# Peptides against a protein of PDB entry 1EMU, part 131

Target 1, 132 residues: chain A of PDB entry 1EMU
Amino acid sequence: PPYLKWAESLHSLLDDQDGISLFRTFLKQEGCADLLDFWFACTGFRKLEPCDSNEEKRLKLARAIYRKYILDNNGIVSRQTKPATKSFIKGCIMKQLIDPAMFDQAQTEIQATMEENTYPSFLKSDIYLEYT

## One batch from the design tools (peptide; made by RFdiffusion4, then SolubleMPNN)

Design b2_p29_7_s1 (from b2_p29_7, 11 letters changed)
Fold by OpenDDE base, seed 2:
Structure b2_p29_7_s1 (fold): chain B 132 residues (1-132), chain A 29 residues (1-29)
Amino acid sequence: as target 1 above (132 residues)
Amino acid sequence: LVEEFASLFPELSPEEAREIATELAKSLE
């Protein structure tokens, strides 16, 4: 069953809508749902192909992601991303160089945070265990 | 803007996507 696959890899969990829902609920209780939200935001942003007609929209989206998660010094995403990574993103925003991959490094770092902390905790949580 | 931001979360339910999108929109205002 799918819930067994969730225990094998975070990738399997995040590729399943039921798994995502349970994991996000768990993260909200832990006060760190921003990790997952940011991760998905990065994935979604990367899928937007740059063109003249969507340049302004892509810039607005990039700014929103930056302001919400990177610039927030009290946020968990900001605390779990390296200064050099945050500086790179800031530079992209300031220079208006909005490459689809501009959040890739930050996404990688946040994914590592989930792998090391929240994902293992989720597998030991009442939410997951009661689902099984 | 909310609809545009919600498109960033195709793997989430519409309700979850709207929740996050709303927060992102507020960050720009």
Scores: peptide ipSAE 0.437, ipTM 0.891, DockQ to the pose 0.754
Fold by OpenDDE base, seed 5:
Structure b2_p29_7_s1 (fold): chain B 132 residues (1-132), chain A 29 residues (1-29)
Amino acid sequence: as target 1 above (132 residues)
Amino acid sequence: LVEEFASLFPELSPEEAREIATELAKSLE
């Protein structure tokens, strides 16, 4: 069943709508849903290929992601990303150099945080165990 | 704007996507 695949890898969990729903609920209870939301935001942003008609949209999206998750020093995403990574993103925003991959390093660091902490905890949580 | 931001999250439910999108929109204010 799918819930067994969720325990095999975070990737399998995040490829399943039911898995995502349960995991996000768990993260909200732990006060760290921003980790997953940021991760998905980065993936979605990277898929927006630059063109003449979407430059303003992409800039606005990048600014929003930056202000919501990176700039907030009290946020969990900011606390779990390296200063150099945050500085790079800030630089991209200030220079208006909005490469589709500009959040890749931050996404990698947040993914590592989930892999090492929240994902293992989820597999031991009442939410997951009661689902099984 | 919220609908534009919600498009970032095709793997989430529409409700979840709009929730996050709303917060992103607020971050620009």
Scores: peptide ipSAE 0.667, ipTM 0.951, DockQ to the pose 0.817
Fold by OpenDDE base, seed 4:
Structure b2_p29_7_s1 (fold): chain B 132 residues (1-132), chain A 29 residues (1-29)
Amino acid sequence: as target 1 above (132 residues)
Amino acid sequence: LVEEFASLFPELSPEEAREIATELAKSLE
């Protein structure tokens, strides 16, 4: 069953709608849903192909992601990303150089945080264990 | 605007996507 694959890798968990739902519910209870939300935001942003017609849209999205997750010093994403990474993103926003990959390093760092902490905790949680 | 932001989250339910999108929209205010 799919839940067994979820225990094998975070990737498998995030490829399954039910897995995502359960994991996000768990993260919300732990007060750290922003980790997953930011991760998905980065993925979605990277998929937007830059062109003249969506330049303003992409800039707006990047600014929103930056303000919500990076600029918020009290947020878990900000606390789990390195200063140099946040500085780079800020630079992109200020210069209005919005490359699709501008959040890649931050996404990598947040993914590592999930891999090392929240994902293992999820597999030990009542939510997951009761589902199995 | 919310719909634009919600489009970032095709892997989530529409309700979840709207929740996040709303927060993103607020971040620009």
Scores: peptide ipSAE 0.710, ipTM 0.958, DockQ to the pose 0.825
Fold by OpenDDE base, seed 3:
Structure b2_p29_7_s1 (fold): chain B 132 residues (1-132), chain A 29 residues (1-29)
Amino acid sequence: as target 1 above (132 residues)
Amino acid sequence: LVEEFASLFPELSPEEAREIATELAKSLE
């Protein structure tokens, strides 16, 4: 069943809508839903192909992601991303150089954070165990 | 703006996407 695949890899969990829903609920209870939200934001942003017609939209989205998750020093995403990574993103925003991959390093770091603690904790949570 | 930001999250439920999108919109204020 799908829940067994979720235990095999974080990728499998995040590729399943039911898995995502349960995991996000768990993260909200732990006060760290921003980790997953940021991760999905990065994925969604990367899928937007740059063109003349969406330049302003992409810049606005990038700025929103930056301000919400990177700039906020009190946020968990900010605390779990390296200063050099945050500086790079800031530079992209300031220079208006909005490459689809501009959040890739930050996403990688946040993914590692989830892999190291929140994902394993989820597999031990009442939410997951009750689902099984 | 909320609907625009919600489009970033096709893998989430509409409710979840809107929740996040709302916070993103607020970050621009």
Scores: peptide ipSAE 0.709, ipTM 0.957, DockQ to the pose 0.815

Design b2_p29_7_s2 (from b2_p29_7, 10 letters changed)
Fold by OpenDDE base, seed 5:
Structure b2_p29_7_s2 (fold): chain B 132 residues (1-132), chain A 29 residues (1-29)
Amino acid sequence: as target 1 above (132 residues)
Amino acid sequence: LVEEFASLFPELSPEEARELATKLAESLK
């Protein structure tokens, strides 16, 4: 069943809408749902290939992600990303150099945080165990 | 703008995608 695949890898969990829903509920209870939201925001942003018709959308989305998750020093995403990574993103925003990969390093660091902390805890949580 | 952002997250349910998109859009204000 799918819930067994969720325990095999975070990737499998995040490819399943039911898995995402349960995991996000768990993260909300832990006060760290922003980790997953940021991860998906980065994935969505990277899918926007630069073209003449989407430059305004890409710039707005990049600014939104930056202001919501990187600029907020009290946020968990900001606390779990390296200063150099945040500085790079800030530079991209200020210079309006909006490369599709500009959030890749931050996404990697947040993914590592989930892999090492919240994902293992989720597999031991009442939410997951009661689902099984 | 919210609907445009929500369309970027096909892995999420429509409700989750719109919630995320709304948060992002509000961050621009």
Scores: peptide ipSAE 0.264, ipTM 0.828, DockQ to the pose 0.938
Fold by OpenDDE base, seed 4:
Structure b2_p29_7_s2 (fold): chain B 132 residues (1-132), chain A 29 residues (1-29)
Amino acid sequence: as target 1 above (132 residues)
Amino acid sequence: LVEEFASLFPELSPEEARELATKLAESLK
């Protein structure tokens, strides 16, 4: 069953809508759902092609991600990303150099945070164990 | 705008995608 694959890798968990929903519910209880939301926001942003028709959308999304997760110094995403990473993103926004990869390092750092802490905790949680 | 953002998160359920999209859209206000 899918829940067994979820325990094998975070990637497998995030490829399953049911898995995502359970994990997100757990993260909400832990007060750190923004980790996963930021991760998906970055994924969605990277998929947007840099062309004239997408320029406005890409700029708005980049600014939204920056303002919501990077600029918020009290947020968990900001606390779990390195100063140099946040500074780079700020620079991209200020210079309006909106490269599809501009959030890659931040996404990597947040993914590592999930891998090292929240994902293992999820597998030990009542939510996951009761589902199995 | 919310619908535009929500369409970028096909991995999520429609409800979750809309929730995330709303949060992002609100950050621009």
Scores: peptide ipSAE 0.751, ipTM 0.962, DockQ to the pose 0.913
Fold by OpenDDE base, seed 1:
Structure b2_p29_7_s2 (fold): chain B 132 residues (1-132), chain A 29 residues (1-29)
Amino acid sequence: as target 1 above (132 residues)
Amino acid sequence: LVEEFASLFPELSPEEARELATKLAESLK
């Protein structure tokens, strides 16, 4: 069953809508749902192909991600991303250089945070165990 | 704008996608 795959890798968990739902519920209870939301925001952003028709949309999304997760010093995403990474993103926004990969490093750092902390905890949570 | 952003998160349920999209849209205010 899918839940066994979820325990094998975070990637497998995040590839399953049911897995995402359970994990997100867990993260909400832990007060750190923004980690996952940011991760998917970055993924969605990267999938937008740069072109004239997408320019405004890409810029708006980039600004939204920046303002919501990077600029907010009180947020968990900001606390779990390195200053140099946040500075780079800020620079991209200020210069309006919106490369599809501009959030990659931040996403990697947040993914590492989940891998090291929240994902293992999820696998030990009542939410996951009751599902099994 | 919310619906536009929500379409970028096909991995999420429609409700989850809209929730995330709403948060992002609100950050632009």
Scores: peptide ipSAE 0.744, ipTM 0.961, DockQ to the pose 0.908
Fold by OpenDDE base, seed 2:
Structure b2_p29_7_s2 (fold): chain B 132 residues (1-132), chain A 29 residues (1-29)
Amino acid sequence: as target 1 above (132 residues)
Amino acid sequence: LVEEFASLFPELSPEEARELATKLAESLK
């Protein structure tokens, strides 16, 4: 069953809508749902191919992600991303160089944070265990 | 704008996608 696959890899968990919902509920209780929200925001952003017709949309989304998660010094995403990574993103925004991959490094770092902390905790949580 | 952003998260439920999109849209104000 899918819930067994969730215990094998974070990728399997995040590829399942039921898994995402349970994991996000757990993260909200832990006060760190922004980790997952940022991860999906980056994934969504990367899907937008640069072109004249979606330039405004891409710029708005990039700015939104930057302001919400990177610029917020009190946020968990900001605390779990390296200064050089945040500086690079800031530079992209300021120079209006918004490559689809501009958040890739930050997404990788946040994914590592989840792998090391919240994902293992989720597998030991009442939410997951009671679901099984 | 919210609906526009929400369409970028097909892996999420519609409710989760709208919630994330709303947070992002509000960050632009």
Scores: peptide ipSAE 0.586, ipTM 0.932, DockQ to the pose 0.913

Design b2_p29_7_s3 (from b2_p29_7, 10 letters changed)
Fold by OpenDDE base, seed 2:
Structure b2_p29_7_s3 (fold): chain B 132 residues (1-132), chain A 29 residues (1-29)
Amino acid sequence: as target 1 above (132 residues)
Amino acid sequence: LVEEFASLFPELSPEEARELATKLAESLE
């Protein structure tokens, strides 16, 4: 069953809508849902094709992600991303160089944070164990 | 704008996608 795959890898968990919902609920209880939200925001951004018709939309989304998660010094995403990574993103926004991969490093760092902390905790949580 | 952003998160449920989209939209205000 899918819930067994969720215990094998974070990727399997994040590739399942039911798994995402349970994990997100757990993260909300832990006060760190922004980790997952940022991860999906980055994924959605990267899927937008860089063309003339999408320029405004891509810039708008990039600015939104930057303002919500990177610029907020009190946020968990900001605390779990390296200064050089945040500086690079800021530079892209200021220079309006909106490459589809501009959030890749930040997404990788946040994914590592989840792998090391929240994901293992989720697998030991009541919400997951009661689901099994 | 919320619906525009929400469409970028097909992996999430519609409700979760709209919640994330709303947070992003509000950050621009």
Scores: peptide ipSAE 0.785, ipTM 0.967, DockQ to the pose 0.906
Fold by OpenDDE base, seed 3:
Structure b2_p29_7_s3 (fold): chain B 132 residues (1-132), chain A 29 residues (1-29)
Amino acid sequence: as target 1 above (132 residues)
Amino acid sequence: LVEEFASLFPELSPEEARELATKLAESLE
């Protein structure tokens, strides 16, 4: 069943809408749902093709992600991303150099954070165990 | 704007996508 695949890898969990919903609910209880939200925001951003018709939309989304998760020093995403990574993103925003990969490093760091603690904790949580 | 952002997160449920989109939209205000 799908829940067994979720325990095999975080990737498998994030590839299943039901798994995502359970994991996100767990993260909300832990006060760290922003980790997953940021991860999906970055994924959505990267899928936008750079072109004239998407330029304004891409810039707007990039600015939103930056302001919500990177600029806020009190946020968990900001605390779990390296200063150099945040500085790079800020530079891209200021220079309006909106490359599809501009959030890749930050997304990698947040993914590592989830892999190291929240994902394992989820697999031990009541919400996951009750689902099994 | 919220609906525009929400469309970028097809992996999430419609409600979750809208919630994320709302957070992003609010950050621009």
Scores: peptide ipSAE 0.793, ipTM 0.968, DockQ to the pose 0.893
Fold by OpenDDE base, seed 5:
Structure b2_p29_7_s3 (fold): chain B 132 residues (1-132), chain A 29 residues (1-29)
Amino acid sequence: as target 1 above (132 residues)
Amino acid sequence: LVEEFASLFPELSPEEARELATKLAESLE
């Protein structure tokens, strides 16, 4: 069943809408749902190919991600990303150099945080165990 | 704008996608 695959890898969990929903509920209870939201925001942003029709949308999305998750020093995403990574993103925004990969390092760092902390805890949580 | 952002998160349920999109849109205000 799918819930067994969720325990095999975070990737498998994030490829399943039911898995995502349960994991996000768990993260909300832990006060760290922004980790997952940021991860999907970065994924969505990277998939937008630079072109004339996408330029305004890409810029707005990049600014939104920056303002919501990077600029907020009290947020969990900001606390779990390196200063150099945040500085790079800020530089891209200020220079309006909106490369599809500009959030890749930050996404990697947040993914590592989930892999090392929240994902293992989720697999031991009442939410997951009661689902199985 | 919310619907535009929400369309970028097909991995999420429609409700979760719109919730994330709303948070992002509000950050621009």
Scores: peptide ipSAE 0.779, ipTM 0.966, DockQ to the pose 0.933
Fold by OpenDDE base, seed 4:
Structure b2_p29_7_s3 (fold): chain B 132 residues (1-132), chain A 29 residues (1-29)
Amino acid sequence: as target 1 above (132 residues)
Amino acid sequence: LVEEFASLFPELSPEEARELATKLAESLE
Protein backbone atom coordinates (compact mmCIF):
# COMPACT_ATOMS: atom_id res chain seq x y z
CA PRO B 1 0.00 0.00 0.00
CA PRO B 2 1.06 3.61 -0.59
CA TYR B 3 1.67 4.33 3.10
CA LEU B 4 4.59 1.91 3.06
CA LYS B 5 6.22 3.90 0.28
CA TRP B 6 5.72 7.07 2.29
CA ALA B 7 7.98 5.64 4.98
CA GLU B 8 10.70 4.88 2.45
CA SER B 9 11.26 8.46 1.29
CA LEU B 10 9.91 11.97 1.61
CA HIS B 11 9.80 12.07 -2.18
CA SER B 12 7.31 9.21 -2.23
CA LEU B 13 5.17 10.92 0.37
CA LEU B 14 5.09 14.16 -1.62
CA ASP B 15 4.12 12.32 -4.81
CA ASP B 16 0.86 11.13 -3.25
CA GLN B 17 -2.04 13.49 -2.71
CA ASP B 18 -3.31 11.49 0.26
CA GLY B 19 0.15 11.41 1.75
CA ILE B 20 0.52 15.16 1.33
CA SER B 21 -2.80 15.76 3.04
CA LEU B 22 -1.90 13.63 6.05
CA PHE B 23 1.55 15.16 6.31
CA ARG B 24 0.17 18.67 6.02
CA THR B 25 -2.39 17.96 8.73
CA PHE B 26 0.44 16.81 10.97
CA LEU B 27 2.50 19.89 10.16
CA LYS B 28 -0.44 22.15 10.99
CA GLN B 29 -0.67 20.54 14.42
CA GLU B 30 3.04 21.18 14.89
CA GLY B 31 2.72 24.78 13.72
CA CYS B 32 5.02 24.32 10.74
CA ALA B 33 2.79 23.80 7.71
CA ASP B 34 4.58 26.71 6.04
CA LEU B 35 7.55 24.43 5.40
CA LEU B 36 5.53 22.29 3.03
CA ASP B 37 3.58 25.17 1.55
CA PHE B 38 6.79 27.01 0.75
CA TRP B 39 8.20 23.88 -0.85
CA PHE B 40 5.23 23.55 -3.20
CA ALA B 41 5.19 27.27 -3.89
CA CYS B 42 8.79 27.06 -5.05
CA THR B 43 8.03 24.02 -7.18
CA GLY B 44 5.13 25.78 -8.84
CA PHE B 45 7.21 28.88 -9.46
CA ARG B 46 10.06 26.97 -11.06
CA LYS B 47 7.66 25.37 -13.54
CA LEU B 48 6.59 28.71 -14.98
CA GLU B 49 8.35 29.45 -18.25
CA PRO B 50 10.13 32.81 -18.41
CA CYS B 51 8.31 34.29 -21.41
CA ASP B 52 6.49 37.53 -22.12
CA SER B 53 3.07 36.01 -21.48
CA ASN B 54 4.14 34.74 -18.03
CA GLU B 55 6.22 37.72 -16.95
CA GLU B 56 3.54 39.37 -14.84
CA LYS B 57 2.45 36.10 -13.24
CA ARG B 58 6.03 35.07 -12.47
CA LEU B 59 6.87 38.42 -10.93
CA LYS B 60 3.76 38.41 -8.77
CA LEU B 61 4.36 34.86 -7.58
CA ALA B 62 8.01 35.56 -6.80
CA ARG B 63 7.08 38.64 -4.82
CA ALA B 64 4.35 36.72 -3.00
CA ILE B 65 6.72 33.93 -1.98
CA TYR B 66 9.32 36.46 -0.88
CA ARG B 67 6.88 38.52 1.16
CA LYS B 68 5.11 35.55 2.75
CA TYR B 69 8.05 33.36 3.71
CA ILE B 70 11.38 35.19 3.38
CA LEU B 71 10.54 38.69 4.58
CA ASP B 72 8.62 37.38 7.59
CA ASN B 73 11.39 37.12 10.18
CA ASN B 74 9.05 35.40 12.62
CA GLY B 75 8.15 32.62 10.21
CA ILE B 76 9.54 29.13 10.38
CA VAL B 77 10.76 29.30 6.77
CA SER B 78 12.78 32.41 7.50
CA ARG B 79 14.24 30.80 10.62
CA GLN B 80 15.23 27.68 8.70
CA THR B 81 16.90 29.43 5.78
CA LYS B 82 20.40 30.87 5.86
CA PRO B 83 20.94 34.63 5.81
CA ALA B 84 22.93 34.44 2.58
CA THR B 85 20.10 32.56 0.91
CA LYS B 86 17.52 35.11 1.97
CA SER B 87 19.81 37.94 0.93
CA PHE B 88 20.19 36.45 -2.54
CA ILE B 89 16.43 36.17 -2.96
CA LYS B 90 15.95 39.74 -1.80
CA GLY B 91 18.51 40.85 -4.34
CA CYS B 92 16.66 39.10 -7.14
CA ILE B 93 13.41 40.76 -6.15
CA MET B 94 14.95 44.22 -5.85
CA LYS B 95 16.74 43.90 -9.18
CA GLN B 96 13.69 42.26 -10.77
CA LEU B 97 15.88 39.42 -11.99
CA ILE B 98 13.33 36.65 -11.70
CA ASP B 99 15.16 33.48 -12.67
CA PRO B 100 13.24 30.17 -12.41
CA ALA B 101 15.97 28.87 -10.08
CA MET B 102 16.02 31.83 -7.70
CA PHE B 103 14.34 29.86 -4.87
CA ASP B 104 16.23 26.60 -5.41
CA GLN B 105 18.69 27.02 -2.55
CA ALA B 106 15.96 28.04 -0.12
CA GLN B 107 13.81 25.10 -1.20
CA THR B 108 16.76 22.77 -0.66
CA GLU B 109 17.32 24.10 2.84
CA ILE B 110 13.65 23.75 3.75
CA GLN B 111 13.56 20.24 2.30
CA ALA B 112 16.55 19.34 4.47
CA THR B 113 14.72 20.69 7.50
CA MET B 114 11.75 18.46 6.75
CA GLU B 115 13.97 15.44 6.10
CA GLU B 116 15.80 15.86 9.38
CA ASN B 117 12.93 16.75 11.67
CA THR B 118 9.27 16.89 10.65
CA TYR B 119 9.27 13.93 8.27
CA PRO B 120 10.73 11.48 10.81
CA SER B 121 8.37 12.85 13.44
CA PHE B 122 5.44 12.31 11.09
CA LEU B 123 6.30 8.64 10.74
CA LYS B 124 6.11 8.33 14.52
CA SER B 125 2.90 10.34 14.80
CA ASP B 126 -0.52 9.05 15.76
CA ILE B 127 -1.86 10.34 12.44
CA TYR B 128 0.43 8.13 10.40
CA LEU B 129 0.40 5.12 12.71
CA GLU B 130 -3.38 5.06 12.95
CA TYR B 131 -3.57 5.27 9.15
CA THR B 132 -1.44 2.15 8.79
CA LEU A 1 -5.26 35.70 -9.13
CA VAL A 2 -6.07 33.02 -6.56
CA GLU A 3 -7.22 30.68 -9.30
CA GLU A 4 -4.11 31.44 -11.33
CA PHE A 5 -1.86 30.57 -8.41
CA ALA A 6 -3.89 27.50 -7.46
CA SER A 7 -3.39 26.02 -10.92
CA LEU A 8 0.34 25.90 -10.23
CA PHE A 9 -0.06 23.29 -7.49
CA PRO A 10 -1.58 20.23 -9.19
CA GLU A 11 0.06 17.94 -6.62
CA LEU A 12 -2.25 19.30 -3.94
CA SER A 13 -5.96 18.73 -3.56
CA PRO A 14 -8.09 21.55 -4.97
CA GLU A 15 -8.85 22.68 -1.43
CA GLU A 16 -5.21 22.76 -0.35
CA ALA A 17 -4.11 24.41 -3.60
CA ARG A 18 -6.65 27.17 -3.13
CA GLU A 19 -5.60 27.62 0.48
CA LEU A 20 -1.97 28.08 -0.49
CA ALA A 21 -2.90 30.33 -3.39
CA THR A 22 -4.97 32.50 -1.07
CA LYS A 23 -2.11 32.90 1.37
CA LEU A 24 0.20 33.94 -1.44
CA ALA A 25 -2.29 36.37 -2.93
CA GLU A 26 -2.91 37.97 0.44
CA SER A 27 0.80 38.57 0.92
CA LEU A 28 0.66 41.00 -2.00
CA GLU A 29 -1.97 43.19 -0.36
Scores: peptide ipSAE 0.796, ipTM 0.969, DockQ to the pose 0.889

Design b2_p29_7_s4 (from b2_p29_7, 9 letters changed)
Fold by OpenDDE base, seed 2:
Structure b2_p29_7_s4 (fold): chain B 132 residues (1-132), chain A 29 residues (1-29)
Amino acid sequence: as target 1 above (132 residues)
Amino acid sequence: MVEEFAELFPELSPEEARELATELVESLK
């Protein structure tokens, strides 16, 4: 069943609507849902191909992601991203150089955080175990 | 604008996506 695949890899969990729902619920209870929300935001942002018609939209999205997750020094995403990574993102925003891949490094670091901490904890949680 | 930002979260339910999009919009103010 799908829940067994979720225990094999985070990728399998995040590729399943039911898995995402349970994992996000768990993260909200742990006060760290921003990790997953940021991860999804980065994925969605990268899919937007640059063109003249969506330039302003992409800039607004980038600024929103930056201000919500990176600029907040008390946020878990900010605490789990390297200073150089945050500095690079800030530079992109300030220079208005909005490349689709500008959040890739930050997304990688947040994914590593989930792999090392919240994902293993989820597999030991009552939410997951009671689902199985 | 909220609807545009909600497109970032196709893996979530429409309501969850809209909630997150709303938070992102608020971050711009």
Scores: peptide ipSAE 0.494, ipTM 0.921, DockQ to the pose 0.835
Fold by OpenDDE base, seed 5:
Structure b2_p29_7_s4 (fold): chain B 132 residues (1-132), chain A 29 residues (1-29)
Amino acid sequence: as target 1 above (132 residues)
Amino acid sequence: MVEEFAELFPELSPEEARELATELVESLK
């Protein structure tokens, strides 16, 4: 069953709509849903291929992601990303150099946080165990 | 604008995507 695959890897969990729903609910209960939301935002942003017609759109999206998750010093994403990574993103925004991969390092760091902490905790949580 | 931002979250429900999109739009204010 799918729930067994979820326990095998975070990738499998995030490749399943039901898995995403349960995991996000768990994260919300733990007050750290921003980790997953930021992760998805980074993936979504990277998928937007740059072209002349979407430069303004991409800049606005990047700025919003930065302001929502990186700039907020009290946010969990900000606390779980390295200063150099945040500085790089800030630089991209300030210089308006909006490469599709500009959030990759931050996404990697947040993914590591989930892998090391929230994902294992989810597998031990009542929400997951009761689902199985 | 919210609809454009919701495109970032194709793996979430439309409602969740719109909620997050709204928050992102507000972050620009």
Scores: peptide ipSAE 0.718, ipTM 0.961, DockQ to the pose 0.803
Fold by OpenDDE base, seed 4:
Structure b2_p29_7_s4 (fold): chain B 132 residues (1-132), chain A 29 residues (1-29)
Amino acid sequence: as target 1 above (132 residues)
Amino acid sequence: MVEEFAELFPELSPEEARELATELVESLK
């Protein structure tokens, strides 16, 4: 069953809509749903190809991600990303240099945070165990 | 714009995608 695959890797969990929903519910209870939301926001952003028709959308999305998760010093994403990474993103926004990969390092750091902390905790949670 | 952003998250349920999109749009205000 899918729930067994979820325990094998975070990738498998995030490749399953039901898994994502359960994990997100868990994260919300732990007060750290922004980790996953940021991760998906970055993924969605990277998929937008630079072109004239996407310019406005890409810029707005980049600014939204920055303002929501990076600029918020009290947010968990900001606390779990390195200062140099946040400074780089800020620089891109200020210079309006919106490269598809501009959030890659931050996404990697947040993914590592999930791998090391919230994902293992999820597998030990009542939400997951009761689902099995 | 919420709908446009929501389309970028096909891995999420429609409801979850709209929630995330809404939060992002609100951050621009």
Scores: peptide ipSAE 0.700, ipTM 0.958, DockQ to the pose 0.911
Fold by OpenDDE base, seed 3:
Structure b2_p29_7_s4 (fold): chain B 132 residues (1-132), chain A 29 residues (1-29)
Amino acid sequence: as target 1 above (132 residues)
Amino acid sequence: MVEEFAELFPELSPEEARELATELVESLK
């Protein structure tokens, strides 16, 4: 069953709508939903094909992601990303060099945070265990 | 603009996507 695959990898969990729903609910209860939300935002952003017609849109999206999750020093995403990573993103924003992969390093770091902390905790949580 | 931002979150429900999109839009202000 899918819930067993969720325990095998975070990737499997995040590829399942039910898994996402339960995990996000758990993260919200733990006050760290921004980790997952940022991760999804990065993925969604990377999927946007750069072109002349969406240049302004992509810049605004990048700025929003940056301001919401990276710039907030008290936010969990900011606390779990390296200073150099945040500086790189800031540089991209300031220079208006909006590469689809500009958030990749940050996403990797946040994914590692989830892998090491919240994901294991989720698998031990009542919400997951009750689902099984 | 919120609708465009919601496109970042195809893996979430429309309601959740819109909620996050709204927060992102507000972050620009």
Scores: peptide ipSAE 0.706, ipTM 0.959, DockQ to the pose 0.847

Design b2_p29_8_s1 (from b2_p29_8, 9 letters changed)
Fold by OpenDDE base, seed 2:
Structure b2_p29_8_s1 (fold): chain B 132 residues (1-132), chain A 29 residues (1-29)
Amino acid sequence: as target 1 above (132 residues)
Amino acid sequence: SEALDRESERVIEKLLEEEEEVPEDASLE
């Protein structure tokens, strides 16, 4: 069953609608759902092609991601990203250089945080275990 | 996957909606 694949990799968990839902519920209880939302935001952002028709949307989205997750010093995403990474993102925003890969390093760092902490905890949680 | 794509799109749309409420002269620093 799918829940067994969720225990094999975080990628498998995030590729499943039910897996995402359960993991989100768990993260909300832990006060760190922003980790997941940021990860998905970065994924979606990278998919937007840099063309004239998407320029305004991409700029707005980049600013939105920056404001919500990077600029908030008290947020878990900000706390789990390196200063150099946040500085790079800020530079892109200020210079309006919106490359599809501008959040890649931050996403990598947040993914590592989930892999090392929240994902293992989720697999030990009542939410996951009761689902199985 | 379809689930990943759907969730990514959902989060993006939510962020864009929130960004529309931000004043044009709001600080980015």
Scores: peptide ipSAE 0.751, ipTM 0.954, DockQ to the pose 0.905
Fold by OpenDDE base, seed 4:
Structure b2_p29_8_s1 (fold): chain B 132 residues (1-132), chain A 29 residues (1-29)
Amino acid sequence: as target 1 above (132 residues)
Amino acid sequence: SEALDRESERVIEKLLEEEEEVPEDASLE
């Protein structure tokens, strides 16, 4: 069953609608749902191919991600990303150099946070265990 | 996957909606 795959990798969990839902519920209870939202935001952002028609959308989205997750010093994403990473992102925003990969390092760091902390905890949570 | 794509789009859409509500003079610093 799918829930067994979820325990094998975070990727499998995030590749499943039910898995995402349960994990989000767990993260919300832990006060760190922004980790997941940021991760998905970065994923979606990277999918937007640079072109004339996407320029405005990509810039707006980059700014939105930056304002919500990077600039917010009280946010968990900001706390779980390295200063150099945040500085790089800021630089991209200020220079309006919106490369599809500009959030990759931040996403990697947040993914590592989830892999090492919230994901394992989720697998031990009542939310997941009751689903199994 | 479809689930991942759907969730990514949902999050992005929400972010863009929120961004539209941000004043033009809002600081990026």
Scores: peptide ipSAE 0.750, ipTM 0.953, DockQ to the pose 0.875
Fold by OpenDDE base, seed 5:
Structure b2_p29_8_s1 (fold): chain B 132 residues (1-132), chain A 29 residues (1-29)
Amino acid sequence: as target 1 above (132 residues)
Amino acid sequence: SEALDRESERVIEKLLEEEEEVPEDASLE
């Protein structure tokens, strides 16, 4: 069943609508749902292929991600990303150099945070165990 | 996956909606 695959990898969990829903509920209870939202934001951003028609949308989205998750020093995403990574993102925003990969390092760091902390905790949570 | 794509799009759309409410002269510092 799908819930067994969720325990095998975070990727499998995030490929399943029910898995995403349960994991999000867990993260909200832990006060760190922004980790997941940021991860999905980065994934979606990278999918937007650069072209003349997408330029304005990509810039707006990049600024939105930056303002919500990187600029907020009290946010969990900001606390779990390295200063050099945040500085790089800021530089891209200020220079309006919006490369599809500009959030890749930050996404990697947030993914590592989830892999090391919240994902294992989720698998031990009542939410997941009661689902099984 | 389709679920991953759908969730990514949902999050992006929400962010863009929120961004539209930000004043044009808002600081990025």
Scores: peptide ipSAE 0.752, ipTM 0.954, DockQ to the pose 0.895
Fold by OpenDDE base, seed 3:
Structure b2_p29_8_s1 (fold): chain B 132 residues (1-132), chain A 29 residues (1-29)
Amino acid sequence: as target 1 above (132 residues)
Amino acid sequence: SEALDRESERVIEKLLEEEEEVPEDASLE
């Protein structure tokens, strides 16, 4: 069943609607749902192909991600991303150089945070165990 | 996956809606 795949990899968990839902619920209880939202935001951003029709949308989205997750020094995403990574993102925003990969390093760092902490905890949580 | 695509799109749309409420003179620093 799918829940067994969830235990094999975070990727499998995030590829499943039920998995996402349960993991989000868990993260909300832990006060760190922003980790997941940021991860999905980065994924979605990278999928937007640069073109004339997407230029304004991509810039606005980049600014939105930056303001919500990077600029907020008290946020968990900001706390779990390296200063150099945040500075790079800021630079892209200030210069309006919106490359599809501009959030890749930050996403990697946040994914590592989940892999090392919240994801293992989720697999030991009542939420997951009761589902199995 | 379909689930991943759907969720990423949902999050993006929400962020864009929130960004529209940000004043034009809001600081980025």
Scores: peptide ipSAE 0.750, ipTM 0.954, DockQ to the pose 0.892

